# Ledger of designs, part 38: peptides against a protein of PDB entry 3NZW

Target 1, 212 residues: chain A of PDB entry 3NZW
Amino acid sequence: TTTLAFRFQGGIIVAVDSRATAGNWVASQTVKKVIEINPFLLGTMAGGAADCQFWETWLGSQCRLHELREKERISVAAASKILSNLVYQYKGAGLSMGTMICGYTRKEGPTIYYVDSDGTRLKGDIFCVGSGQTFAYGVLDSNYKWDLSVEDALYLGKRSILAAAHRDAYSGGSVNLYHVTEDGWIYHGNHDVGELFWKVKEEEGSFNNVIG
Target 2, 222 residues: chain B of PDB entry 3NZW
Amino acid sequence: QFNPYGDNGGTILGIAGEDFAVLAGDTRNITDYSINSRYEPKVFDCGDNIVMSANGFAADGDALVKRFKNSVKWYHFDHNDKKLSINSAARNIQHLLYGKRFFPYYVHTIIAGLDEDGKGAVYSFDPVGSYEREQCRAGGAAASLIMPFLDNQVNFKNQYEPGTNGKVKKPLKYLSVEEVIKLVRDSFTSATERHIQVGDGLEILIVTKDGVRKEFYELKRD

## One batch from the design tools (peptide; aimed at target 1 G47 G48, target 2 P104 Y106)

Design b2_p18_2_s4 (made by RFdiffusion4, then SolubleMPNN; from b2_p18_2, 8 letters changed)
Fold by OpenDDE base, seed 2:
Structure b2_p18_2_s4 (fold): chain B 212 residues (1-212), chain C 222 residues (1-222), chain A 18 residues (1-18)
Amino acid sequence: as target 1 above (212 residues)
Amino acid sequence: as target 2 above (222 residues)
Amino acid sequence: SLNEFRERLDALIKGEKY
């Protein structure tokens, strides 16, 4: 898995691959590793698919309950804390989760929290999470600027996942791309890695380690 | 030391069509190298036009299917006989599976039916409840033999239009029920040839708007 | 046996998607 999220002047970019594995077996190439919690809040999945899918869906329910009770959207801080508290209760039980809770509230603005099954909860501007995270960081860190245009930021997110898909055997399938703004998240499509790779290679003149 | 898990072998396969879905399974049940039964169905009509199979450890599979059937029953009681949608069924099954997260059902679960728009739907689950809607999925002993075949023949992976130098992919299209049945039969006959835990019989459940029908085909009994 | 159980548990874990 490779997931990433970063803040920039235009909000948040979230990009993830779609490969799931069971050992050396490619279980799926089409997994949805972004859970749309509400129109303003996204969760990403790395680690155990069931753990992430189950608890982030549960988180969605908790967030909805908050909205019903408090008559306002839950903060990204609070949403991530709910998840963090939950996984901490299961500490040592064997949950495997590396998640990012990404969203926008008027109070917080665009916000990213990293939450993992070790109980770590971090607020930050840039996170790559998964077995391919270092590959993604290689591209992302090299090109990241706060002042990126939305177009460039979207491309950078997509390109970083592509790099990870290229080098990490456990990442691949497609890139799912999101842009989070004050108006909510916008889905920017599913990009098949096979097609995307050749397109990027041609346009950039990159990936010259591959002949073909 | 007590071992709560067994492996009863077998293979299951789901394929979604445009307005139908198919869930198929062999009827062989084994333990180790011994055939327990040559006809032990593992694909079930659960009502509300939902078919289900949980392949792996049969005791766990049966338990899961029974629990789901009960869930359907109670859903009707609680919601004025409302039909359980396939997506809701999938969510329910996730909870059944994840409820045993720390002592999981040792099964690969697949359900098939029609979505609320009348389109064929197949959902697959890992042992602890991760689920995904897909056009096709193989599960069980010979899944590794069948799934690549389905990738090629259902989703047309690695197929290109002739004369395009690999630049134009074969377009996706829905398969007819007849085509799907052919693929299922070919999948299982091939799997039977190469895997000792697959064989004896093939039972196919076909879900359409008119209900569930069953087809049975003999497989090799060796 | 304990080893058999461990093997099956490992197999089950390997069946989980990541």
Scores: peptide ipSAE 0.361, ipTM 0.825, DockQ to the pose 0.176
OpenDDE base, seeds 1, 3, 4, 5: peptide ipSAE 0.347, 0.350, 0.341, 0.253; ipTM 0.809, 0.825, 0.820, 0.815

Design b2_p18_3 (made by RFdiffusion4)
Pose (drawn by RFdiffusion4):
Structure b2_p18_3 (pose): chain A 212 residues (1-212), chain B 222 residues (1-222), chain P 18 residues (1-18)
Amino acid sequence: as target 1 above (212 residues)
Amino acid sequence: as target 2 above (222 residues)
Amino acid sequence: VPPRPWADMLHPAPVPKP
């Protein structure tokens, strides 16, 4: 698994791979590691497939309950805390999740929270989570500027997940892209590494190792 | 010490067609190197046009299928006999499985039917509720032998248009019920050849708008 | 006796710190 989310001039970019594993066995290449909490909230998934899916789906129900009660969209900070506090209650029981809660509110602007099963909760501009996180950091950190165009930022996020899908035996499948503005999240497609790799290699001249 | 889990072998397979779906499984039940039964059904019609199989530790698989069948019964009781759609059944199974997160049903579960548009549908589950909708899925002992074959023959993976210099992928034309039954039978004869826990018989449940049909085929008994 | 291919699903790898 490789997931990333970063803030920049144009909002937030979220990118994830779609590989699921059972050890060295590729369980699936078509899993959705991003959950659309609501029109302005996204959650990313890494770790235990069932823990992430179950608790992030549950988080969505908790956020919706907040909107009915308060007649207002839940903040990114509060939404990430609900998950952070829930996971904390289970500390020591073996839950396994590296998560990112990304969204936009007039009150907070573009906002990213890293939340994991250790109970750690961190606000930040850039996060890469998962077995492939360091591979994504390598490409993302060396090309990141606050002033990236929406187009360039979307590409960098995509390219970073691609770098991880290439080097990490436990990452791969396809790349799912998202862009977050004050009007909510915008889905930017599912890019199969099976074709995305060769296309990027030709057009970019990178991945110069692998023989084509 | 006491081990609450055992392994009863068996292999299951699910393929979704445009307007049908199939869930197949061998009828052999095993413990270690012995055969408990050469015919012990492992794929079940649970009503509302849903078939399911929970493969792995059989006691757990039975308890789960029994609990789900009862769930469909109560769904009708509580919701004015509304039909449980396959997507709803999948989310329901997720909660049943995750409910035992800290003492799991040790099973790999697959269900099949039609979605609300009448299209074929297959869902497979992780022991603790992780699930996804798919075109096909192999589960159980020979899953590692069969899933690669299905990726090739069902989803045409790694296959290209001849003479296109590997540039044009083989189109994703869709399989008929006849072509699917062939892939299923071939899959199980192959699995029976290479995996000692697979054999004796093959039972297939076919699901269409008209309901659930069953077909049976013998397999090598060695 | 061959192990189940999917058995490692119940034992996910630890998620590293960012």

Design b2_p18_3_s1 (made by RFdiffusion4, then SolubleMPNN; from b2_p18_3, 9 letters changed)
Fold by OpenDDE base, seed 4:
Structure b2_p18_3_s1 (fold): chain B 212 residues (1-212), chain C 222 residues (1-222), chain A 18 residues (1-18)
Amino acid sequence: as target 1 above (212 residues)
Amino acid sequence: as target 2 above (222 residues)
Amino acid sequence: IPADPFAALLNPPAVPKP
């Protein structure tokens, strides 16, 4: 798995691969590693697929209950805290979760929290999470700046996942790409890694370790 | 060390068509190298045009299917005989599986039916309740033999249009029920040749708007 | 509990083995 999220002048980019594995077996190439919690809030999944899918779906229910009770959308801070508090209660039980809660509220602006099953909760501007995270960071950190255009930011997110998919055997399938703004998240498509690789190689003159 | 799980072998396969879905399973039940039964059905009509199979440890599979059937019954009681949708069924099954997260059902679960638009739907589950809607899925002992074949023949992976020098992929299309049944039969006959835990019989449940139809085919009884 | 052979893993980051 490789997931990433970063803040920039245009909001948040979220990009994830779609491969699931069971040892050496590719269980799926089409896993949705982004959970759309609500129109303004995304969760990412790394670790146990069931743990992430179950608890982030549960989180969605808690966020909806908050809206009903408080007559206001939940903050990214509060949503991530609910999840963090939950996984902390299960600390030592063997949950495996590496998640990012990404959203945009008027109060907070664009906000990313990292939450994992160890009970860690971090606010930050850039996170890569998964077995391919170091490969993604290599590309992302080398090209990141706050003043990226939306187009360049989307490409950078996509390109960073592609790098991880190329080097990490446990990452691949496709890139799912999101842009989060004050008006909510926008889905920017599913990009098959096989097609994307050759396109990027041709356009950039990159990936010269592969002869085609 | 005591192992609470058995392995009863077998293989299951789901394929979604345009206006139908198929869920198939062999009828062999084994323990180690011994055949317990040559005809033990493992694909079930659960009502509301939903078919289900939970393949792996048969005791866990049977328990899960029974719990789901009960869930359907209670859904009718609580919601004035409302039909349970396939997506709601999938969510319910997730909760059944994840409710045993720390002592899982040792099964690969597949359900098939029609979605709310009348399109074929297949959902697959891991033992702890992660699920995905897919066009096809193989589960069980010979899943590793069948799934790559389905990738090629259902999803047309690695197929290109002739004369395009590999630049244009074969377009995705729905398969007819006849084509799907052929693929299912070829999958199971092939799996039977290479896997000792697969064989004896093939039961296919076909879900359409008109209900659930069953077909049976003999497999090798080796 | 035997390692769930079927659990789909979205592999977490390799925590450096100590």
Scores: peptide ipSAE 0.133, ipTM 0.790, DockQ to the pose 0.230
OpenDDE base, seeds 1, 2, 3, 5: peptide ipSAE 0.048, 0.127, 0.036, 0.105; ipTM 0.778, 0.801, 0.785, 0.789

Design b2_p18_3_s2 (made by RFdiffusion4, then SolubleMPNN; from b2_p18_3, 10 letters changed)
Fold by OpenDDE base, seed 2:
Structure b2_p18_3_s2 (fold): chain B 212 residues (1-212), chain C 222 residues (1-222), chain A 18 residues (1-18)
Amino acid sequence: as target 1 above (212 residues)
Amino acid sequence: as target 2 above (222 residues)
Amino acid sequence: MPEDVFKDLLNPPAVPKP
């Protein structure tokens, strides 16, 4: 798995691969590793597929309950804290989760929290999470700047996941791409890695380790 | 050391069509190298036009299917005989599976039916309730033999239009019921040849708007 | 239960297991 999220002048970019594995077996190439909690809030999934899917769906329910009770959207801080508190209660039980809670509220602006099953909760501007995270960081950190255009930021997110998919055997399938703004998240499509690789290679003159 | 889990072998396969879905399974039940039964059905009509199979440890599979069937009954009782949708069924099964997260059902679960738009739907689950809707899925002993075949023949993976130098993929197209049945039969006959835990019989449940139809085919009994 | 039966979205642990 490779997931990433970063803040920039235009909001948040979220990009994830779609491969699931069971040992050496590719279990799926089409996993949705982004949960759309509400129109302004996303959760990413890394670790145990069931743990992430179950608890982030549960988180979605908690967020909705908050909205119903308080007549206000839940903050990214509060949403991430709910999840963090939950996984902390299960500490030692064997949950495997590496998640990013990404969203926008009027109070917070664009916000990213990293939450994992060890009880770690971190606020930050840039996170890559998963077995391919170091590959993604290699591309992302090399090209990141706050003043990226939306187009460049989207491309950078997509390109970083592609790099990870290329080098990490446990990442691949496709890139799901999101842009989060004050108006909510926008889905920017599913990009098959097989097609994307050749396109990027041709356009950039990159990936010269592969002879096309 | 005591192992609470057994492995009863077998293989299951789901394929969604445009307006139908198929869930198939062999009828062999084994323990180690011994055939316990040559006809032990593992694909079930659960009502509301939902078919289900939980393949792996048969005791766990049977328990899970029974619990789901009960869940369907309770759903009807609580919601004025409302039909359980396939997506709601999938969510329910997730909860059944994840409820035993720390002592999982040792099964690969597949359900098939029609979605609310009347389109074929197949959902697959890992032992602890991770699930996704897919066009096709193989599960069980011979899943590794069948799934690549389905990728190629259902999803047309690695197929390109002739004369395009591999630049134009074969377009996705729904298969007919007859084509799907052929693929299922070919999958299981092939799997039977190469896997000792697959054989004896093939039961296919076909879900359409008109209900669930069952077909049975003999497989090798060696 | 074998670990290879579960779908994983691998996330390397922060601390290597010994």
Scores: peptide ipSAE 0.233, ipTM 0.802, DockQ to the pose 0.217
OpenDDE base, seeds 1, 3, 4, 5: peptide ipSAE 0.207, 0.213, 0.228, 0.220; ipTM 0.782, 0.798, 0.791, 0.783

Design b2_p18_3_s3 (made by RFdiffusion4, then SolubleMPNN; from b2_p18_3, 7 letters changed)
Fold by OpenDDE base, seed 1:
Structure b2_p18_3_s3 (fold): chain B 212 residues (1-212), chain C 222 residues (1-222), chain A 18 residues (1-18)
Amino acid sequence: as target 1 above (212 residues)
Amino acid sequence: as target 2 above (222 residues)
Amino acid sequence: MPPDPFADLLNPPAVPKP
């Protein structure tokens, strides 16, 4: 798995691969590693697929309950805290989760929290999470600027996942790409890694380790 | 060390068509190398045009299917005989599976039916309840043998349009029910040749807007 | 040994080092 999220002047980019593995077996190439919690809030999935899918869906329900009770959308801080508190209750039970809660509220602006099953909860501007995270960071950190255009930011997110998919055997399939703004998240499509690789190689003149 | 799980082998396969879905399973039940039964159906009509199989440890599979059938019954009681949608069924099954997260059902679960738009739907579950809607999925003992074949023949993976030098993928196209049945039969016959836990019989449940149809084919009994 | 019932695990996240 490789997931990433970063803040920039235009909001948040979220990009994830879609491969699920069971050991050496590729269980799926089409896993949705972004859970759309609400129109303004996304959760990413790394680690146990069931753990992430179940609890982030549960989180969505908790967020909706908050909205109904408080007549206001839940903050990203509060949403991430709910999840963090939940996983902390299961600490040592064997949950495997590495998630980013990404969203926008008027009060907070664009916000990213990292939450994992070890009980870590971190607010930050840039996170890559998964077995391919170091490969993604290599590309992302090298090209990241706060002042990126939306187009460049989307490309950078996509390109970083592509790099990870290329080097990490446990990442691949496709890139799912999101842009989060004050108006909510926008889905920017599913990009097959095979097609994307050749396109990027041709356009950038990159991936010169692959001759073809 | 005590192992509470058995493995009864077998293989299941789901494929979604445009306006139908199929869920197929062999009828062999085995423990290790000993055939317990040559005809033990593992694909079930659960009502509301939902077919289900939970392949792996048969005791767990049967328990899960029974729980789901009961869930369907209760859903009708609570919602004035409203038809359970396939997506809601999938969510329900997730909760059934994840409810035993720390002592999982040792099964690979697949359900098939029609979505609310009348399109074929297949949902697959891991033992702890992660699920995904897919066009096709193999589960069980020979899943690793069949799934790559399905990738190629259903999803047209690694197939390109002739004359395009591999630059244009073969377009995705829904298969007919006849084509799907052929693929299922070919998959199971092939799997039977290479896996001892697959064989004896093939039962295919076909879900359409008109209901569930069953077909049976003999497999190798060796 | 029965196959690991948790085999369909997504790879565990590496925690970002501060």
Scores: peptide ipSAE 0.029, ipTM 0.741, DockQ to the pose 0.342
OpenDDE base, seeds 2, 3, 4, 5: peptide ipSAE 0.026, 0.025, 0.024, 0.026; ipTM 0.764, 0.761, 0.762, 0.746

Design b2_p18_3_s4 (made by RFdiffusion4, then SolubleMPNN; from b2_p18_3, 8 letters changed)
Fold by OpenDDE base, seed 1:
Structure b2_p18_3_s4 (fold): chain B 212 residues (1-212), chain C 222 residues (1-222), chain A 18 residues (1-18)
Amino acid sequence: as target 1 above (212 residues)
Amino acid sequence: as target 2 above (222 residues)
Amino acid sequence: IPADPFADLLNPPAVPKP
C-alpha cells in the first residue's frame, strides 16, 4: 500500500494505490483505499483492510451523528480524535491501521491527521503511509511546494503514488486521486498504473531504468 | 497446540454479467486428504435474489450463511417485507464477519445478485469482513489457480487489440450467461485436475430478474 | 495449520519517520 495526503495553497491532495495483498498473493488490484466519510471528509486505508474499512465506515456514522446532534459538521480534529480514541481502546488487541483523516472545515481550513493503531495521532501538512511510503516521499518531497497549482499538485500526488507502485511490490493497480477544497472533495479519477507509467515515462522522459 | 479451525477445501467462483450474476461452487467436502462428501452444496439461495457461499471451514461457513439468512428474515420483519438490496446485504455480512474479528470465521465469502439497477453484482469478503464489489472473484482452495484465469477471461487483463502493438487494450464487455457458464465450467474442470480439494460436482446458481436458477455438472471424482 | 485468517491485508502502515 501507498497512500499520501498533503496540504497546499489549493487545499488537500489525496492519492492512493489500489492493490491489496495476502502475503505474496495479490488479492485485489481495485481496492478503494479512500473512504468517503462525508462530502468534506476522507479517510485513507493502510494496514488491515477490514480494520480500516470497518472502523472508518463506523467513523462516518459517528460523524453523521455529530452533525445531527450538534447541527454542524464535525471538525477534522474531532473526527480524527474519535478514531484515535477508538483504536486506543483496542490497543494490544491486534488492530492494524494506518489512516489519514483529511478534510476541510471553515474553522480549521484544510486539515490532515494521521491516525494509526498504535495510538499515534498527528496533525501535519504531508504524510505518506504504507509499505511504499518512502518511495512516495522521495518524489513528493523533491517537488512539493505550498504554492503548487491545483493541476501541479494533482499531478504530484499521482506521480508520487506511481513511483511507489513502481518500486514497491505491495503497491500497484491504479491511482485514485482526490482534491479536497472548502466545497468538499472532488474525485479526480482512477488511473491504471500500467497506462499511467508509460504515459509519464514518455512525457517526462523518466523511469529510464525501464527499457521500453 | 489446539487449532479451532478445520479446512474443508472446495472452491467457489462468482461472476457478474450485465443483467445476471452467477455463484458457483464445487460439492467436494474434505478433511486433509479424506473426502467427507462428494455432494455437499456450499452455495445457497438466501432469499431476495441473493446467493451466498462462505468457503473454507465448513462449520464456520454454515454458521455464517445461517446467520445471514436469519438476518434477511429479520429485515423483512422490521421493514415490512422490503427486499434487501445486495449492497445492504454486503454491509450486513461485513458486520457479521467483523463481529468475530478476534475469533474470525475461517471463510472466504462471496455473494451474488442484482444491484438496484438490475445489473449483476458480486461482492467478496475476507475472513474479517473487508469487502469489495467486483466483476469476478474466485475463493477457496483453488482460488489461486482460477483467479488469474478470470482476470484474463472476464476482465481481459493483458489482452490487446491485434495490430496495435500493445497500445490498445481489448475493450471491456459483458459476457453472456452462456459464456459465463462456459468459463465457470472450464475453471472448475481445470482446478479439479490440479487440486485435490476440488472435484466431484459443480453447482452453479444463476441470478436473474426472474429469480435463482440452479445448474449441476459432474466433475472428476478422483 | 490453516492459513492466517488475517492474511488479506493492505500493506502494513508505516509510522511517518521524523
Scores: peptide ipSAE 0.028, ipTM 0.736, DockQ to the pose 0.359
OpenDDE base, seeds 2, 3, 4, 5: peptide ipSAE 0.023, 0.025, 0.026, 0.026; ipTM 0.755, 0.752, 0.756, 0.745

Design b2_p18_4 (made by RFdiffusion4)
Pose (drawn by RFdiffusion4):
Structure b2_p18_4 (pose): chain A 212 residues (1-212), chain B 222 residues (1-222), chain P 18 residues (1-18)
Amino acid sequence: as target 1 above (212 residues)
Amino acid sequence: as target 2 above (222 residues)
Amino acid sequence: LFNEPYNYFYLDQIIDPS
């Protein structure tokens, strides 16, 4: 698993791979590791497939309940805290999740929270989570500028997940892209590494090691 | 010490067609190196045009399927006999499984039917509720032998248009019920050849808008 | 930070390797 989300001039970019594993067994190449909590809230998934899916789907129900009660969209900070506090209640029971809650609110602007099953909750501009996180950091950190165009930022996030899908035996499948503005999230497609790799290698001249 | 889990072998397979779906499983039940039964059904019609199989520790698989069948019964009681759509059944199974997160049903579960558009549908589950909708899935003992074959023959993976220099992928034309039954039978004869826990019989449940049909085929008994 | 793969729990104990 490799997931990343970063803030920049044009909002937030979210990118994830789609591989699921059972040890060295590739369980699936087509899993959705991003959950659309609502039109302005996204959650990313890494760790236990069932823990992430179950609790992030539950988080969506909790955020919806807040909107009905308060007649207002829940903040990113509060939404990430609901999950953070829930996971904290289970500390020591063996839940396994590395998560990112990304969204936009007039009150907060573009906002990213890292939340994991240890109970850690961190607000930040850049996060990579999962077994492939360091591979994504390597490409993302060395090309990141606050002033990236929406187009360049979308590409960097995509390229970073691709670097992780190449080097991490536990990451791969396809790349799912998202862009977050004050008008909500915009889905930017599912890119199969099976074609995305060769296309990026030719057009970019990178991945110079692998013989084509 | 006491081990609450055992392994009863068996293999299950699910393929979705355009307007049908199939869920197949061998009828052999095993413990260690012995055969408990050569015919013990493992794929079930749960009503509302849904078939399911929970494969792994059979006691857990039975308890789960029994609990889900009862769930469909109560769904009708509580919602004016409304039909439980396959997507709704999948989310329901997720909660049933995750409900035992800390003492799991040790099973790999697959269900099949049609979605609300009448299209074929297959869902497979993790032991603790992780699930996804798919075109096909192999589960159980020979899953590692069969799933690669299905990726090739069902989703045409690694296959290209001849003479296109590997540039054009083989189109994803869709399989008929006849072509699917062939892939299923071949899959199980192959699995019976290479895996000692697979054999005796093969039982397929076919699901269409007209309901659930069953077909049975013998397998090698060695 | 968290560095674990997206894992299907217990499934590697159910499925035999090839």

Design b2_p18_4_s1 (made by RFdiffusion4, then SolubleMPNN; from b2_p18_4, 9 letters changed)
Fold by OpenDDE base, seed 5:
Structure b2_p18_4_s1 (fold): chain B 212 residues (1-212), chain C 222 residues (1-222), chain A 18 residues (1-18)
Amino acid sequence: as target 1 above (212 residues)
Amino acid sequence: as target 2 above (222 residues)
Amino acid sequence: MFSLPFELPYLDKIIDPA
């Protein structure tokens, strides 16, 4: 798995691969590793698919309850805290979760929290999570700027996942790409890694370790 | 080391069509190298045009299916005989599976039916309740033998339009019920030849707007 | 809280090798 999220002048980019594995077996190439919690909030999945899918869906229910009770959208801080508190209650039980909660509220602006099953909760501007995270960071850190255009930021997110998909055997399938703004998240499509790889190689003159 | 789980072998396969879905399973039940039964159905009509199979440890599979059937019953009681949608069924099954997250049902679960638009739907589950809607899924002992075949024949993976020099992929299209049944039969006959835990019989449940139809085919009884 | 004393070989869909 490789997931990433980063803040920039235009909001948040979220990009993830879609491969699931069971040991050496590729279980799926089409896993949705972004959970659309609500129109304004995204969760990413790394670790156990069931743990992430179940609890982030549960989180969505908690966020909805908040909105009903408080007559206001939940903050990203509060949403991530709910999840963090939950996984902390299960500490030592064997949950496997590496998640990013990404959203944009008027109060907070664009916000990313990393939450994992160890009970870690971190606010930050850039996170890559999963077995391919170091590969993604290599590309992302080298090209990241706050002042990226939306187009360049989307490309950078996509390109970083592609790099990880290329080097990490546990990452691949496709890139799912999101842009989060104050108006909510926008899905920017599913990009098959096979097609994307050759396109990027041709356009950039990159990936010269592969002949063709 | 304590292992409460058995493995009863077998294989299951789901394929979604345009206006139908198929869920198939062999009827062999085995423990280690001993055939317990040559006809133990593992694909079930659960009502509301939903078919279900949970393959792996049969005791867990049966328990899960029974719980789901009971869930359907209670859904009708609580919601004035409202039909349970396939997506709601999938969510319900997730909760059944994840409710035992720390002592899982040792099964691969597949359900098939029609979505609210009348389109074929297949949902697959891991033992702890992660689920995905897919066009096809194999589960069980010979899943590793069948799934690559389905990738190629249902999803047309690694197929390209002739004369395009590999630049144009074969377009995705729905398969007819006849084509799907052929694929299922070929999958299981092939799996039977290469896996000792698969064989004896093949039961196919076909879900359409008109209900659930069952077909049975003999497999090798070796 | 119950934990299995053994590893289950085929817990499908690990989206990250833990």
Scores: peptide ipSAE 0.195, ipTM 0.823, DockQ to the pose 0.105; fails the geometry check
OpenDDE base, seeds 1, 2, 3, 4: peptide ipSAE 0.171, 0.173, 0.162, 0.164; ipTM 0.811, 0.827, 0.829, 0.820; seeds 1, 2, 3, 4 fail the geometry check

